# Designs tried in a protein design run: peptides against a protein of PDB entry 4N7V. Part 4

Target 1, 222 residues: chain A of PDB entry 4N7V
Amino acid sequence: TLRSITSPLVAHRLKPIRQKTKKAVVSILDSEEVCVELVKEYASQEYVKEVLQISSDGNTITIYYPNGGRGFPLADRPPSPTDNISRYSFDNLPEKYWRKYQYASRFVQLVRSKSPKITYFTRYAKCILMENSPGADFEVWFYDGVKIHKTEDFIQVIEKTGKSYTLKSESEVNSLKEEIKMYMDHANEGHRICLALESIISEEERKTRSAPFFPIIIGRKP

## One batch from the design tools (peptide; aimed at target 1 L38 Y103)

Design b1_p9_2_s2 (made by RFdiffusion4, then SolubleMPNN; from b1_p9_2 with I2L E6D)
Fold by OpenDDE base, seed 1:
Structure b1_p9_2_s2 (fold): chain B 222 residues (1-222), chain A 9 residues (1-9)
Amino acid sequence: as target 1 above (222 residues)
Amino acid sequence: SLDFPDLEE
């Protein structure tokens, strides 16, 4: 099943973006819907031959073929759907479209990993919890130039000197120089606070059923 | 723009 290889994409709170490649254009629209345009070139002109339009919650996929499959000239936005469209739920999406859905999902996940959900200014750093899940990226930009980037898979450290390295295990973290450990400790504290805030705010959102509270900014740069 | 690969079919 599609669900066995990916979860429904979530594009909520993401800003519009359009990413063009040779064979595809993937977009997040103002509506927070996601579109994959399949592009083919003919006579030095690029045409959109197929469009997958995915709802912001990833659960509905609308597929259409511009101009009855003849294609529509590539523009700055996806072509409008024709009367001949197919609509699928996530669990009913034909297998032939799974790869394209996954492509969209990966793009959304990437964008989410770069989209601030919580920005928290401490005395020493700007901390940012991103939108991706599970294990949201967490970035710490210390005012003195040190940078720490935490992901689900690794921690990247950029020291004042510009020296950069990646930590992939707890043992490596424990082997850090004392000076760097201090930065890590602060980063971890900021991370904990952001996660706590996320939990609290998310719960309030659930209770109130109001407009999204995120993204939020806590504090200001000193 | 982002560093994102092309679609492979």
Scores: peptide ipSAE 0.396, ipTM 0.920, DockQ to the pose 0.837
OpenDDE base, seeds 2, 3, 4, 5: peptide ipSAE 0.396, 0.395, 0.394, 0.390; ipTM 0.920, 0.920, 0.920, 0.919

Design b1_p9_2_s3 (made by RFdiffusion4, then SolubleMPNN; from b1_p9_2 with I2L L7I)
Fold by OpenDDE base, seed 1:
Structure b1_p9_2_s3 (fold): chain B 222 residues (1-222), chain A 9 residues (1-9)
Amino acid sequence: as target 1 above (222 residues)
Amino acid sequence: SLDFPEIEE
């Protein structure tokens, strides 16, 4: 099943973006819907031959073939659907479209990993918890130039000297120089606080059923 | 823009 290889994409709270490649254009729209435009070049002109429009919650996929399948000239936005439209739920999406859905999902996940959900200013750093899940990226920009980037898979450290390295195990973290360990400790504390705030705010958001509370900024740069 | 790979078909 599609669900066995990917979860429904989630594009909520993401800003509009349009990313063009040779064979596809992937977009997050103002509506927070996601579109994959499959592009073909003919006579030095690019045409959109197929469009997957995915709802912001990833659960509905609308597929259409512009201009009766002849294609529509590539523009600055996806072409409007024509009369021949197919609509699928996530679990009913034909297998032939799974790869394209996954492509969209990967794009959204990338964007989410770069989209601030919580920004927290400490005395020493700007901490940012991103939108991706599970294991949201967490970045710490120390005011003195040190940077720590935590992902689900690794921790990247950029020291004041510009020296950069990646840590992939707890052993490596434990082997850090004492100086950088202090930065890591602060980063971890900021991370904990952001996660706690996320939980609290999300719960209130659920209870109130109001407009999204995120993204949120806590504090200000000293 | 983002560094995102080409779609594989």
Scores: peptide ipSAE 0.289, ipTM 0.897, DockQ to the pose 0.843
OpenDDE base, seeds 2, 3, 4, 5: peptide ipSAE 0.288, 0.287, 0.288, 0.286; ipTM 0.897, 0.898, 0.897, 0.896

Design b1_p9_2_s4 (made by RFdiffusion4, then SolubleMPNN; from b1_p9_2, 3 letters changed)
Fold by OpenDDE base, seed 2:
Structure b1_p9_2_s4 (fold): chain B 222 residues (1-222), chain A 9 residues (1-9)
Amino acid sequence: as target 1 above (222 residues)
Amino acid sequence: SLDFPDIEE
């Protein structure tokens, strides 16, 4: 099943963006829906031959073929759906569309990993918890130039000198120089706080069921 | 824009 290989994409709170590649254009719309436009070139003109429009919660997929499959000239936005559209739930999406859905999902996940959910200013750094899940990216920009980027898979460190390296195990983290460990400790503390705040705020958001509370900014740059 | 690959299929 599709669910066995990916979860429904989540595009809530993401800003609109349009990313063009050779064969596809993937967009997050103002409505927070996600569109994959499959592009073909004909006579030096790019045409959208197929569109997957995915709901913001990833659970509904609308598929249409502009101009009965003849294609619609590529524009600055997806072509409008026609009357001949197919609508699927996530669990009923035909397998032939799974790769395209996964493509959209990967894009959304990338955007989420770059979308601040919580910005937290400490005395020493700007901490940012991103929107992606599970294991949201966490970035710490120290005011002195050091940067730490934590993901579910690794920790990247950029030192003042510009030296950059990636840590993938506890052993490597433990082998850090003491100076760097201080930055890591601060980053970890900021991360803990952001996660705690996320939990608290999310709970309140759940209770109110109003406009989203995120993204939020906590504190200010000293 | 982002550094995002083309679709494979």
Scores: peptide ipSAE 0.431, ipTM 0.926, DockQ to the pose 0.793
OpenDDE base, seeds 1, 3, 4, 5: peptide ipSAE 0.429, 0.429, 0.430, 0.427; ipTM 0.926, 0.926, 0.925, 0.926

Design b1_p9_3 (made by RFdiffusion4)
Pose (drawn by RFdiffusion4):
Structure b1_p9_3 (pose): chain A 222 residues (1-222), chain P 9 residues (1-9)
Amino acid sequence: as target 1 above (222 residues)
Amino acid sequence: DIEFPELPD
């Protein structure tokens, strides 16, 4: 059953983005709702045969077929719903559409992996904690020129040269120049600080009923 | 920029 494989998507605090493609148009609206429009081409013009719209919390799914000859003319914004529409909860979503919800879930998870939640400016680097929690990606751009990319699985180092390599395990990073560990440790301290900063601020957010406390930009680029 | 695959059929 859907939920066997996937969890409801989270598109909160994400910026609006629209993505055209040969098959479909997947987007995130200003209301932070995820919209998936299936597209067909006819008479040198594109038609829409199905629209999936998923709530910001991913719990509510609305699907409408503007069933008509020629479908729906493709535009820059999602079309208004027709009358032959549908609405399901996440658990009551039919066996159909499951391939499409999973696609939308990956789209959102990808966007969150590139959406800054906390931006921290140190003496030596620009630190960014991303949105894809738990275990969000951590990116460090040293003013010195070195780039460090931290994942739940990976550590990625891009030296000033452009010489790039990936370090997976604790043993792999220990196989190191005892100078690059400074970059590693400074980035890890920055990661420690951002995870700590995120916790005490999101805790205050649960105490409140206001506009989101994210994303944050801390300090300034010297 | 973001690259994302085509919708599965």

Design b1_p9_3_s1 (made by RFdiffusion4, then SolubleMPNN; from b1_p9_3, 5 letters changed)
Fold by OpenDDE base, seed 1:
Structure b1_p9_3_s1 (fold): chain B 222 residues (1-222), chain A 9 residues (1-9)
Amino acid sequence: as target 1 above (222 residues)
Amino acid sequence: ELEIPDLPE
């Protein structure tokens, strides 16, 4: 099943973006829908032959073929659907479209990993919890130049000297220089606070059923 | 801005 490959993408709260590659253009629209335009070149002109338009919650996929499959000249936005539109739920998406959906999902996940959900300014650093899940990326930009980037898979450290390295195990973390451990401790504390805030705010959103509270900024740069 | 791979066939 598609679900065994990927979960429905989630594009809520993401800013519009349009990224072009040779074979495809992927966009997050103002509506927070995601579009994958399949591009082919003919006579030095690029044409959109197929469009997958995915709802912001990833559960609805609309597929259409511009100009009856003849293609529509590539523009600054996806072509509007005309006739012969197919609409699928996530679980009913034909297998032939799974790869394209997965592509969209990966793109959205990447965007989410770069999209601030919570920005928290401490006395020493700017902490940012990103939108991706599970295990949202967490970045700490210390005002003195040290940077720590935590992901689900690793921790990247950039020291004042510019020296950078990646930690992939707890043993490596424990083997850090004492001065770096201090930065790590602060980063971890900021991370804990951001996660706590995320939980509290998300619960309030659930209760009120109001507009999203995220992204949020806590504090300000000293 | 974001580096993404092309859609493979």
Scores: peptide ipSAE 0.080, ipTM 0.828, DockQ to the pose 0.856
OpenDDE base, seeds 2, 3, 4, 5: peptide ipSAE 0.071, 0.070, 0.076, 0.070; ipTM 0.824, 0.826, 0.827, 0.823; seed 5 fails the geometry check

Design b1_p9_3_s2 (made by RFdiffusion4, then SolubleMPNN; from b1_p9_3, 3 letters changed)
Fold by OpenDDE base, seed 2:
Structure b1_p9_3_s2 (fold): chain B 222 residues (1-222), chain A 9 residues (1-9)
Amino acid sequence: as target 1 above (222 residues)
Amino acid sequence: ELEFPELPE
């Protein structure tokens, strides 16, 4: 099943973006829907031959073939659906579209990993918890130049000198220089705080059902 | 700026 290889994408709170590649253009629209435009070049002109439009919650996929399948000239936004529109639920999406959906999902996850959900200024650093899940990326920009980037898979450290390295195990973390451990400790504290705040705020969002509270900024640069 | 790979075959 599609669900076994990916979860429904979630594009809520993401800013509009359009990313062009050779064979596809992937967009997050103002509506927070996600579009994958499949592009074909013909006579030095690019045409959109197929469009997957995915709802912001990832559960509905609308597929259409612009201009009766002849294609529509690539523009600055996806062509509007007209005729021959197919609509699928996530669980009913034909397998032939799974790769394209997965492509969209990966794009959304990438954008989410770069989209601040919580910005928290400490005495020493700007901490940012991102939108991606599970295991949201967490970045710490220390005012003295040190940077720590935590992902679900690794921790990247950039020292003042520009020296960069990646940690993938607890053993490596434990082997850090004492000075760097201090930065890591601060980063971890900031991370904990952001996660706690995320939980609290999310609960309030659930209760109020009002406009999203995220993204938020807590504190200010000293 | 985001760098995203090409659509897989």
Scores: peptide ipSAE 0.203, ipTM 0.861, DockQ to the pose 0.839
OpenDDE base, seeds 1, 3, 4, 5: peptide ipSAE 0.144, 0.192, 0.191, 0.189; ipTM 0.821, 0.861, 0.861, 0.859

Design b1_p9_3_s3 (made by RFdiffusion4, then SolubleMPNN; from b1_p9_3, 4 letters changed)
Fold by OpenDDE base, seed 1:
Structure b1_p9_3_s3 (fold): chain B 222 residues (1-222), chain A 9 residues (1-9)
Amino acid sequence: as target 1 above (222 residues)
Amino acid sequence: SLEFPDLPE
């Protein structure tokens, strides 16, 4: 099943973006819907032959073929759907479209990993918890130049000198120089606070069923 | 812009 390969993409709170490649254009619209335009070139003109429009919650996929499959000239936005439109739920999406959905999902996940959900200014650093999940990326920009980037898979450290390295195990973290451990400790504390805030705010959102509270900014740069 | 690969075959 598609679900065994990927979860429904989530594009909520993401800013519009359009990324063009040779074979495809992937977009997040103002509506927070996600579109994959399949592009083919003919006579030095690019045409959109197929469009997958995915709802912001990833659960509905609308597929259409512009101009009855003849294609629509590539523009600055996806072509509008015409008469022949197929609508699928996530679990009913034909297998032939799974790869394209995955492509969209990966793009959204990338965007989410770079989209601030919580920005938290401490005395020493700007901390940013991103939108991706599970294990949201967490970045710490110390005002003195040190940078720490935490992901689910690794921790990247950039020291004042510009020296950079990646840590992939707890043992490596424990082997850090004492001065770097201080930065890591602060980063971890900021991370904990952001996660706590995320939990609290998310719960309030659930209770109130109101407009999204995220993204949020806590504090200000000194 | 983001660095993102083309659609795989």
Scores: peptide ipSAE 0.359, ipTM 0.909, DockQ to the pose 0.809
OpenDDE base, seeds 2, 3, 4, 5: peptide ipSAE 0.362, 0.358, 0.359, 0.355; ipTM 0.909, 0.910, 0.909, 0.908; seed 2 fails the geometry check

Design b1_p9_3_s4 (made by RFdiffusion4, then SolubleMPNN; from b1_p9_3, 4 letters changed)
Fold by OpenDDE base, seed 3:
Order: sequence, then C-alpha cells, then structure tokens
Structure b1_p9_3_s4 (fold): chain B 222 residues (1-222), chain A 9 residues (1-9)
Amino acid sequence: as target 1 above (222 residues)
Amino acid sequence: SISIPELPE
C-alpha cells in the first residue's frame, strides 16, 4: 500500500514556494495545496504533461492532463484543470502515481524541516523547533558562534573554530569535551521547553478553533 | 531556495 511507504503529506502553515527541476516542478500554493507538474521538452519549449494536485492534508489527489494530454507550456504557476480530471483518496491512489506522490511528500517534508514552528530565545542562544514530524528538527544558534542541529537521525555540532562533526549515538554524545557538553545541555533544555510549549499551544489551538497559533516566537534576543 | 532531487523515472 501507499501508506506502507509514506504517510499523507501535511502542508499546513507552509509558505508558498515553487521549485523547478529538469523533469518536474513542485509547488506549494497559497491554498497550501501541493502541485507536482511533470515536464517534457519539445522543440526547446517545456510543457506540463501531467499535474498532481494534492490537498493540504495529503488525503485527496486530483490528477489532470493539460490540453487534452498534449501538454501546456510551462508557466509561473500550474495550469488550471479543465476536463478529464480524476480525483482519488490517499488510500485509493493508483500505484502508477505512488512515486510522484512520494516525491511531493519528500519535498514537503524537506520544506517543513526548514520551516520554524517555535522560535525560542534564551540567554545564550536562539532555539528553533521546525515543522517536520515525527522528530522535528531542532536548531540552536548560540550567540558566541556555536551551532547545534538536532534531527531524528543525528546531531550536528559546529564549534566556534568552524570545526564540524556529526553524532549518531549516545556513546558519541557522552564522549564530547566537557565544554561542548555544556552547549548540549543547554540545547536539550531548550528542546524540552519547545516540545512542551508545542503541546500546550496545540491543545489551546484545538479548543479555540480559530486561526493557527503557529509559528510563534517566545522571548527576544538579549 | 531549497534544492530537491530529480524525479526518478
């Protein structure tokens, strides 16, 4: 099943963006829908031959073939659907489209990993919890130049000197120099606080049933 | 901008 290889993408709260590659253009629209345009080149002109338009919650996929399948010239936005539109739920998406959906999902996940959800200023650092899930990326920019980047898979440290290294196990974390451990401790504290705030704010957002509270900024730079 | 890989065929 499609669900076995990816979850429905979630594009809520993401800013509009359009990224072009050789064979595809991926867009997040103002509506927070995601569009994948499949591009072919004919006589030095690029044409959109197929479009997957995915709802912001990832559960609905609309597929159409511009200009009766002949293609529509590539423009600054996806072509509008006209005729011969197919609509699928996530669980009913034909297998032939799974790769393209996965492509969209990966793009959205990448964007989410770079989209601040909570920004928290401490006495020593600017902490940022990102939108991706599970295991949201967490960045800590210390005012003295040290940077820590936590992901679900690793922790990257950049020291004042510019020395950079990646940690992938608890053992490696425990082997850090004492001075770096101090930065890590602060980063972990900021991370805990951001996760706690995320939970509290999300619950209030659910109760209020209004505009999203995120992204949010807590504190200010000293 | 964000760099993404090419769509595999």
Scores: peptide ipSAE 0.115, ipTM 0.849, DockQ to the pose 0.828
OpenDDE base, seeds 1, 2, 4, 5: peptide ipSAE 0.116, 0.061, 0.113, 0.109; ipTM 0.850, 0.784, 0.853, 0.853; seeds 1, 2 fail the geometry check

Design b1_p9_4 (made by RFdiffusion4)
Pose (drawn by RFdiffusion4):
Structure b1_p9_4 (pose): chain A 222 residues (1-222), chain P 9 residues (1-9)
Amino acid sequence: as target 1 above (222 residues)
Amino acid sequence: DLPMDDFPV
């Protein structure tokens, strides 16, 4: 059953983005709702045959077929719903559409991996904690020129040269130059600070009923 | 653009 494979998507605090493609148009609206529009081409013009719209919390799914000859003319914004529409909860979503919800879930998870939650400016680097929690990606751009990309699985180092390599395990990073560890440790301390900063602020957010406390930009680029 | 795979039809 859907929920065997996937969890409801989370599109909160994400910026609006629209992505055209040969098959469909997947987007995130200003209301932070995820919209998936299936697209067909006819008479040198594009037609829409199905629209999936998923709530910000991913719990509510609305699907409408503007069933008509020629479908729906493709525009820059999602079309208004027709009358032959549908609405399901996440658990009550039919066996159909499951391939499409999973696609939308990946789209959102990819966007969050590139969405800054906390931006921290150190003496040596710009630190960014992303949105794809838990275990969000961590990116460090040293003013020195070195780039470090931390994942739950990976550590990625891009030296000033452009010489790039990936370090997966603790043993692999220990196989180091004892100078690059400074970049590694400074980035890890920055990661420690951002995870700590995120916790005490999101804690105050649960104490409140206001506009989101994210994203944050801390300090300034010297 | 984001590196998305083929959309399920």

Design b1_p9_4_s1 (made by RFdiffusion4, then SolubleMPNN; from b1_p9_4, 5 letters changed)
Fold by OpenDDE base, seed 1:
Structure b1_p9_4_s1 (fold): chain B 222 residues (1-222), chain A 9 residues (1-9)
Amino acid sequence: as target 1 above (222 residues)
Amino acid sequence: MLPLPEFPE
């Protein structure tokens, strides 16, 4: 099943973006829908031959072939759908489109990993919890130049000198220099606070059914 | 630009 290889993408709260590759253009629209345009070149002109338009919650996929499959010249936005449109739910998406959906999902996840959900200014650092899940990226930018980037898979440290290294195990973290451990401790505390805030705010959102509270900024740079 | 790989066709 499609669900076995990816979850429905979630594009809520993401800013519009359009990124072109050789064979595809991926966009997040103002509506927070996601579009994958499959591009082919003919006579030195790029044409959109197929479009997957995915709802912001990832559950609805609309597929159309511009100009009856002849293609539409690549522009600064996806071409409008024509009369021949197919609409699928996530669980009913034909297998032939799974890879394309997965591609869209990966893009969205990447965008989410770079999209601030909570920004928290401490006395020593700017902490940012990102939108991706599970295990949202967490970045800490210390005012003195040290940088820590936590992901689900690793922790990257950039020291004042510019020295950069990646930690992939707890043992490596424990083997850090004492000076760096202090930064890690602060980063972890900031991370904990952001996660706590996320939980509290999310619960309030659920209760009130109001407009999204995120992204939020807590505090200000000293 | 985000490090999005090419779509394999």
Scores: peptide ipSAE 0.227, ipTM 0.894, DockQ to the pose 0.837
OpenDDE base, seeds 2, 3, 4, 5: peptide ipSAE 0.210, 0.224, 0.216, 0.226; ipTM 0.892, 0.894, 0.893, 0.895; seed 5 fails the geometry check

Design b1_p9_4_s2 (made by RFdiffusion4, then SolubleMPNN; from b1_p9_4, 5 letters changed)
Fold by OpenDDE base, seed 1:
Structure b1_p9_4_s2 (fold): chain B 222 residues (1-222), chain A 9 residues (1-9)
Amino acid sequence: as target 1 above (222 residues)
Amino acid sequence: SLPLPEFPE
């Protein structure tokens, strides 16, 4: 099943973006819908031959073929749907489209990993919890130049000197220089606070059923 | 731009 290889993408709260590759253009629209335009070149002109438009919650996929499959010249936005439109739920999406959906999902996940959900200014650093899940990326920009980037898979450290390295195990973390451990401790504390805030705010959103509270900024740079 | 890979064939 499609669900076995990917979850429905979630594009909520993401800013519009359009990124072109050789064979595809992927966009997040103002509506927070996601579009994958499949592109072919003919006579030095690029044409959109197929469009997957995915709802912001990832559960509805609309597929259409511009100009009856003849294609529509690539423009600065996806072409409008034609009269021949197929609409699928996530669980009913034909297998032939799974790879394209997965591509969209990867894009959205990437965007989410770069989209601030919570920005928290401490006395020493700017901490940012991103939108991706599970295990949201967490970045810490210390005012003195040290940078720490935590992901689900690794921790990247950039020291004042510009020296950069990646930690992939707790053992490696424990072997850090004492001065770096201090930065890591602060980063971890900021991370904990952001996660706590996320939980609290999310719960309030659920209770009130109001507009999203995120993104949120806590504090200011000293 | 984001480091998005090309759509595979």
Scores: peptide ipSAE 0.195, ipTM 0.882, DockQ to the pose 0.796
OpenDDE base, seeds 2, 3, 4, 5: peptide ipSAE 0.184, 0.192, 0.191, 0.193; ipTM 0.879, 0.884, 0.883, 0.884

Design b1_p9_4_s3 (made by RFdiffusion4, then SolubleMPNN; from b1_p9_4, 6 letters changed)
Fold by OpenDDE base, seed 5:
Structure b1_p9_4_s3 (fold): chain B 222 residues (1-222), chain A 9 residues (1-9)
Amino acid sequence: as target 1 above (222 residues)
Amino acid sequence: MLDLPEFPE
């Protein structure tokens, strides 16, 4: 099943963006829907031959073929759907479209990993918890130039000198210089606080059923 | 612009 290889994408709270690649253009629309435009080149002109439009919650996929399959010239936005439209639920999506859905999902996850959910200013750093899940990216920009980027897979450190390295295990973290450990400790504390706040705010959001609370900014740069 | 890989074939 599609669910066994990916979860429904979630594009809520994401800002509109359009990303062109060689064979596909992916977009997040103002409506927070996600579009994958499959592009083919004819005589030095690019045409959109197929469009997957996915709802913001990832559960509905609308597929259409512009101009009856002849294609529509690539423009600055997806072409409008015609009457030859197929609509599927996530669990009923034909297998031939799974790869394209996965591509959309990867795009959304990438955008989410760059989209602030919580921005927290400490005395020493700007901390940012991103939207991606599970294991949201967490970035710490220290005011003195040090940067720490935590992902589910690794921790990247950029020192004042610009020296950069990646840590993939606890043993590597423990081998850090004492000076760097201080930055790591602060980053971890900021991370803990952001996760705690995320939980609290999310719970209140659920109870209130109001407009989204995120993204949120806590504190000010000193 | 994001570092998005090309669509696989």
Scores: peptide ipSAE 0.293, ipTM 0.908, DockQ to the pose 0.770
OpenDDE base, seeds 1, 2, 3, 4: peptide ipSAE 0.293, 0.290, 0.288, 0.291; ipTM 0.911, 0.907, 0.910, 0.909

Design b1_p9_5 (made by RFdiffusion4)
Pose (drawn by RFdiffusion4):
Structure b1_p9_5 (pose): chain A 222 residues (1-222), chain P 9 residues (1-9)
Amino acid sequence: as target 1 above (222 residues)
Amino acid sequence: DIDFPELPE
């Protein structure tokens, strides 16, 4: 059953983005709702045959077929719903559409992985903690020129040369120049600070009923 | 930019 494979998507605090493609148009609206529009081409013009709209918390799914000859003319914004529409909870979503919800879930998880939650400026680097929690990606751009990309699985180092390589395990990073560990440790301290900063602020946020406390930009680029 | 695959049918 859907929920066997996937968890409801989270599109909160994400910026509006629209993505055209040969098959469909997947987007995130200003209301932070995820919209998936299936697209067909006819008479050198594009038609829409199905629209999936998922709530910000991913719990509510609305699907409408503007069933009519020629479908729906493709525009820059999602079309208004018709009368032959549908609405399901996440658990009550039919066996159909499951391939499409999973696609939308990956789209959102990808966007989060590139959405800054906390931006921290150190003496040596710009630190960014991303939105794809838990275990969000961590990116460090040293003013020195070196780039470090931290994942729950990976550590990625891009030297000033452009010489790039990936370090997966603790043993792999230990196989190191004892100078690059400074970049590694400074980035890890920055990661420690951002995870700590995120916790005490999101804790205050649960104590409040206000506009989101994210994203945050801390300090300034010297 | 974000690169994302086509929707399968």

Design b1_p9_5_s1 (made by RFdiffusion4, then SolubleMPNN; from b1_p9_5 with D3V E6D)
Fold by OpenDDE base, seed 2:
Structure b1_p9_5_s1 (fold): chain B 222 residues (1-222), chain A 9 residues (1-9)
Amino acid sequence: as target 1 above (222 residues)
Amino acid sequence: DIVFPDLPE
């Protein structure tokens, strides 16, 4: 099943973006829907031959073929759906579209990993918890130039000198120089606080069922 | 800045 490969994409709170590649254009719309436009070149003109429009919660996929499959000239936005569209639920999406859905999902996940959910200014750093899940990316930009980027898979450190390295195990983290450990400790504290705030705010958001509270900014740069 | 690969098909 598709569900065994990926979960439904989640594009809530993401800003509109349009990313063009050779074979596809993937967009997050103002509506927070996600579109994958399949692009073909003909006579030096790019045409959209197929469009997957995915709901913001990833659960509904609308597929259409512009101009009855002849294609629509590539523009600055996806072509409007035709009257002959196919609508699928996530669990009923034909397998032939799974790769394209996964493509959209990966894009959304990437965007989420770069979309601030919580920005928290400490005395020493700007901390940012991103929107991706599970294991949201967490970035710490120390005012002195040190940067720590935590993902579910690794921790990247950029020192003041520009020296960069990646840590993938607890052992490597434990082997850090004491100076770097101080930065890591601060980063971890900021991370803990952001996660705590996320939990609290999310609970309030759930209760109110109104406009989203995120993204939020806590504190200010000194 | 977001860099995303082409469709792997």
Scores: peptide ipSAE 0.284, ipTM 0.896, DockQ to the pose 0.876
OpenDDE base, seeds 1, 3, 4, 5: peptide ipSAE 0.281, 0.277, 0.276, 0.284; ipTM 0.894, 0.895, 0.894, 0.895

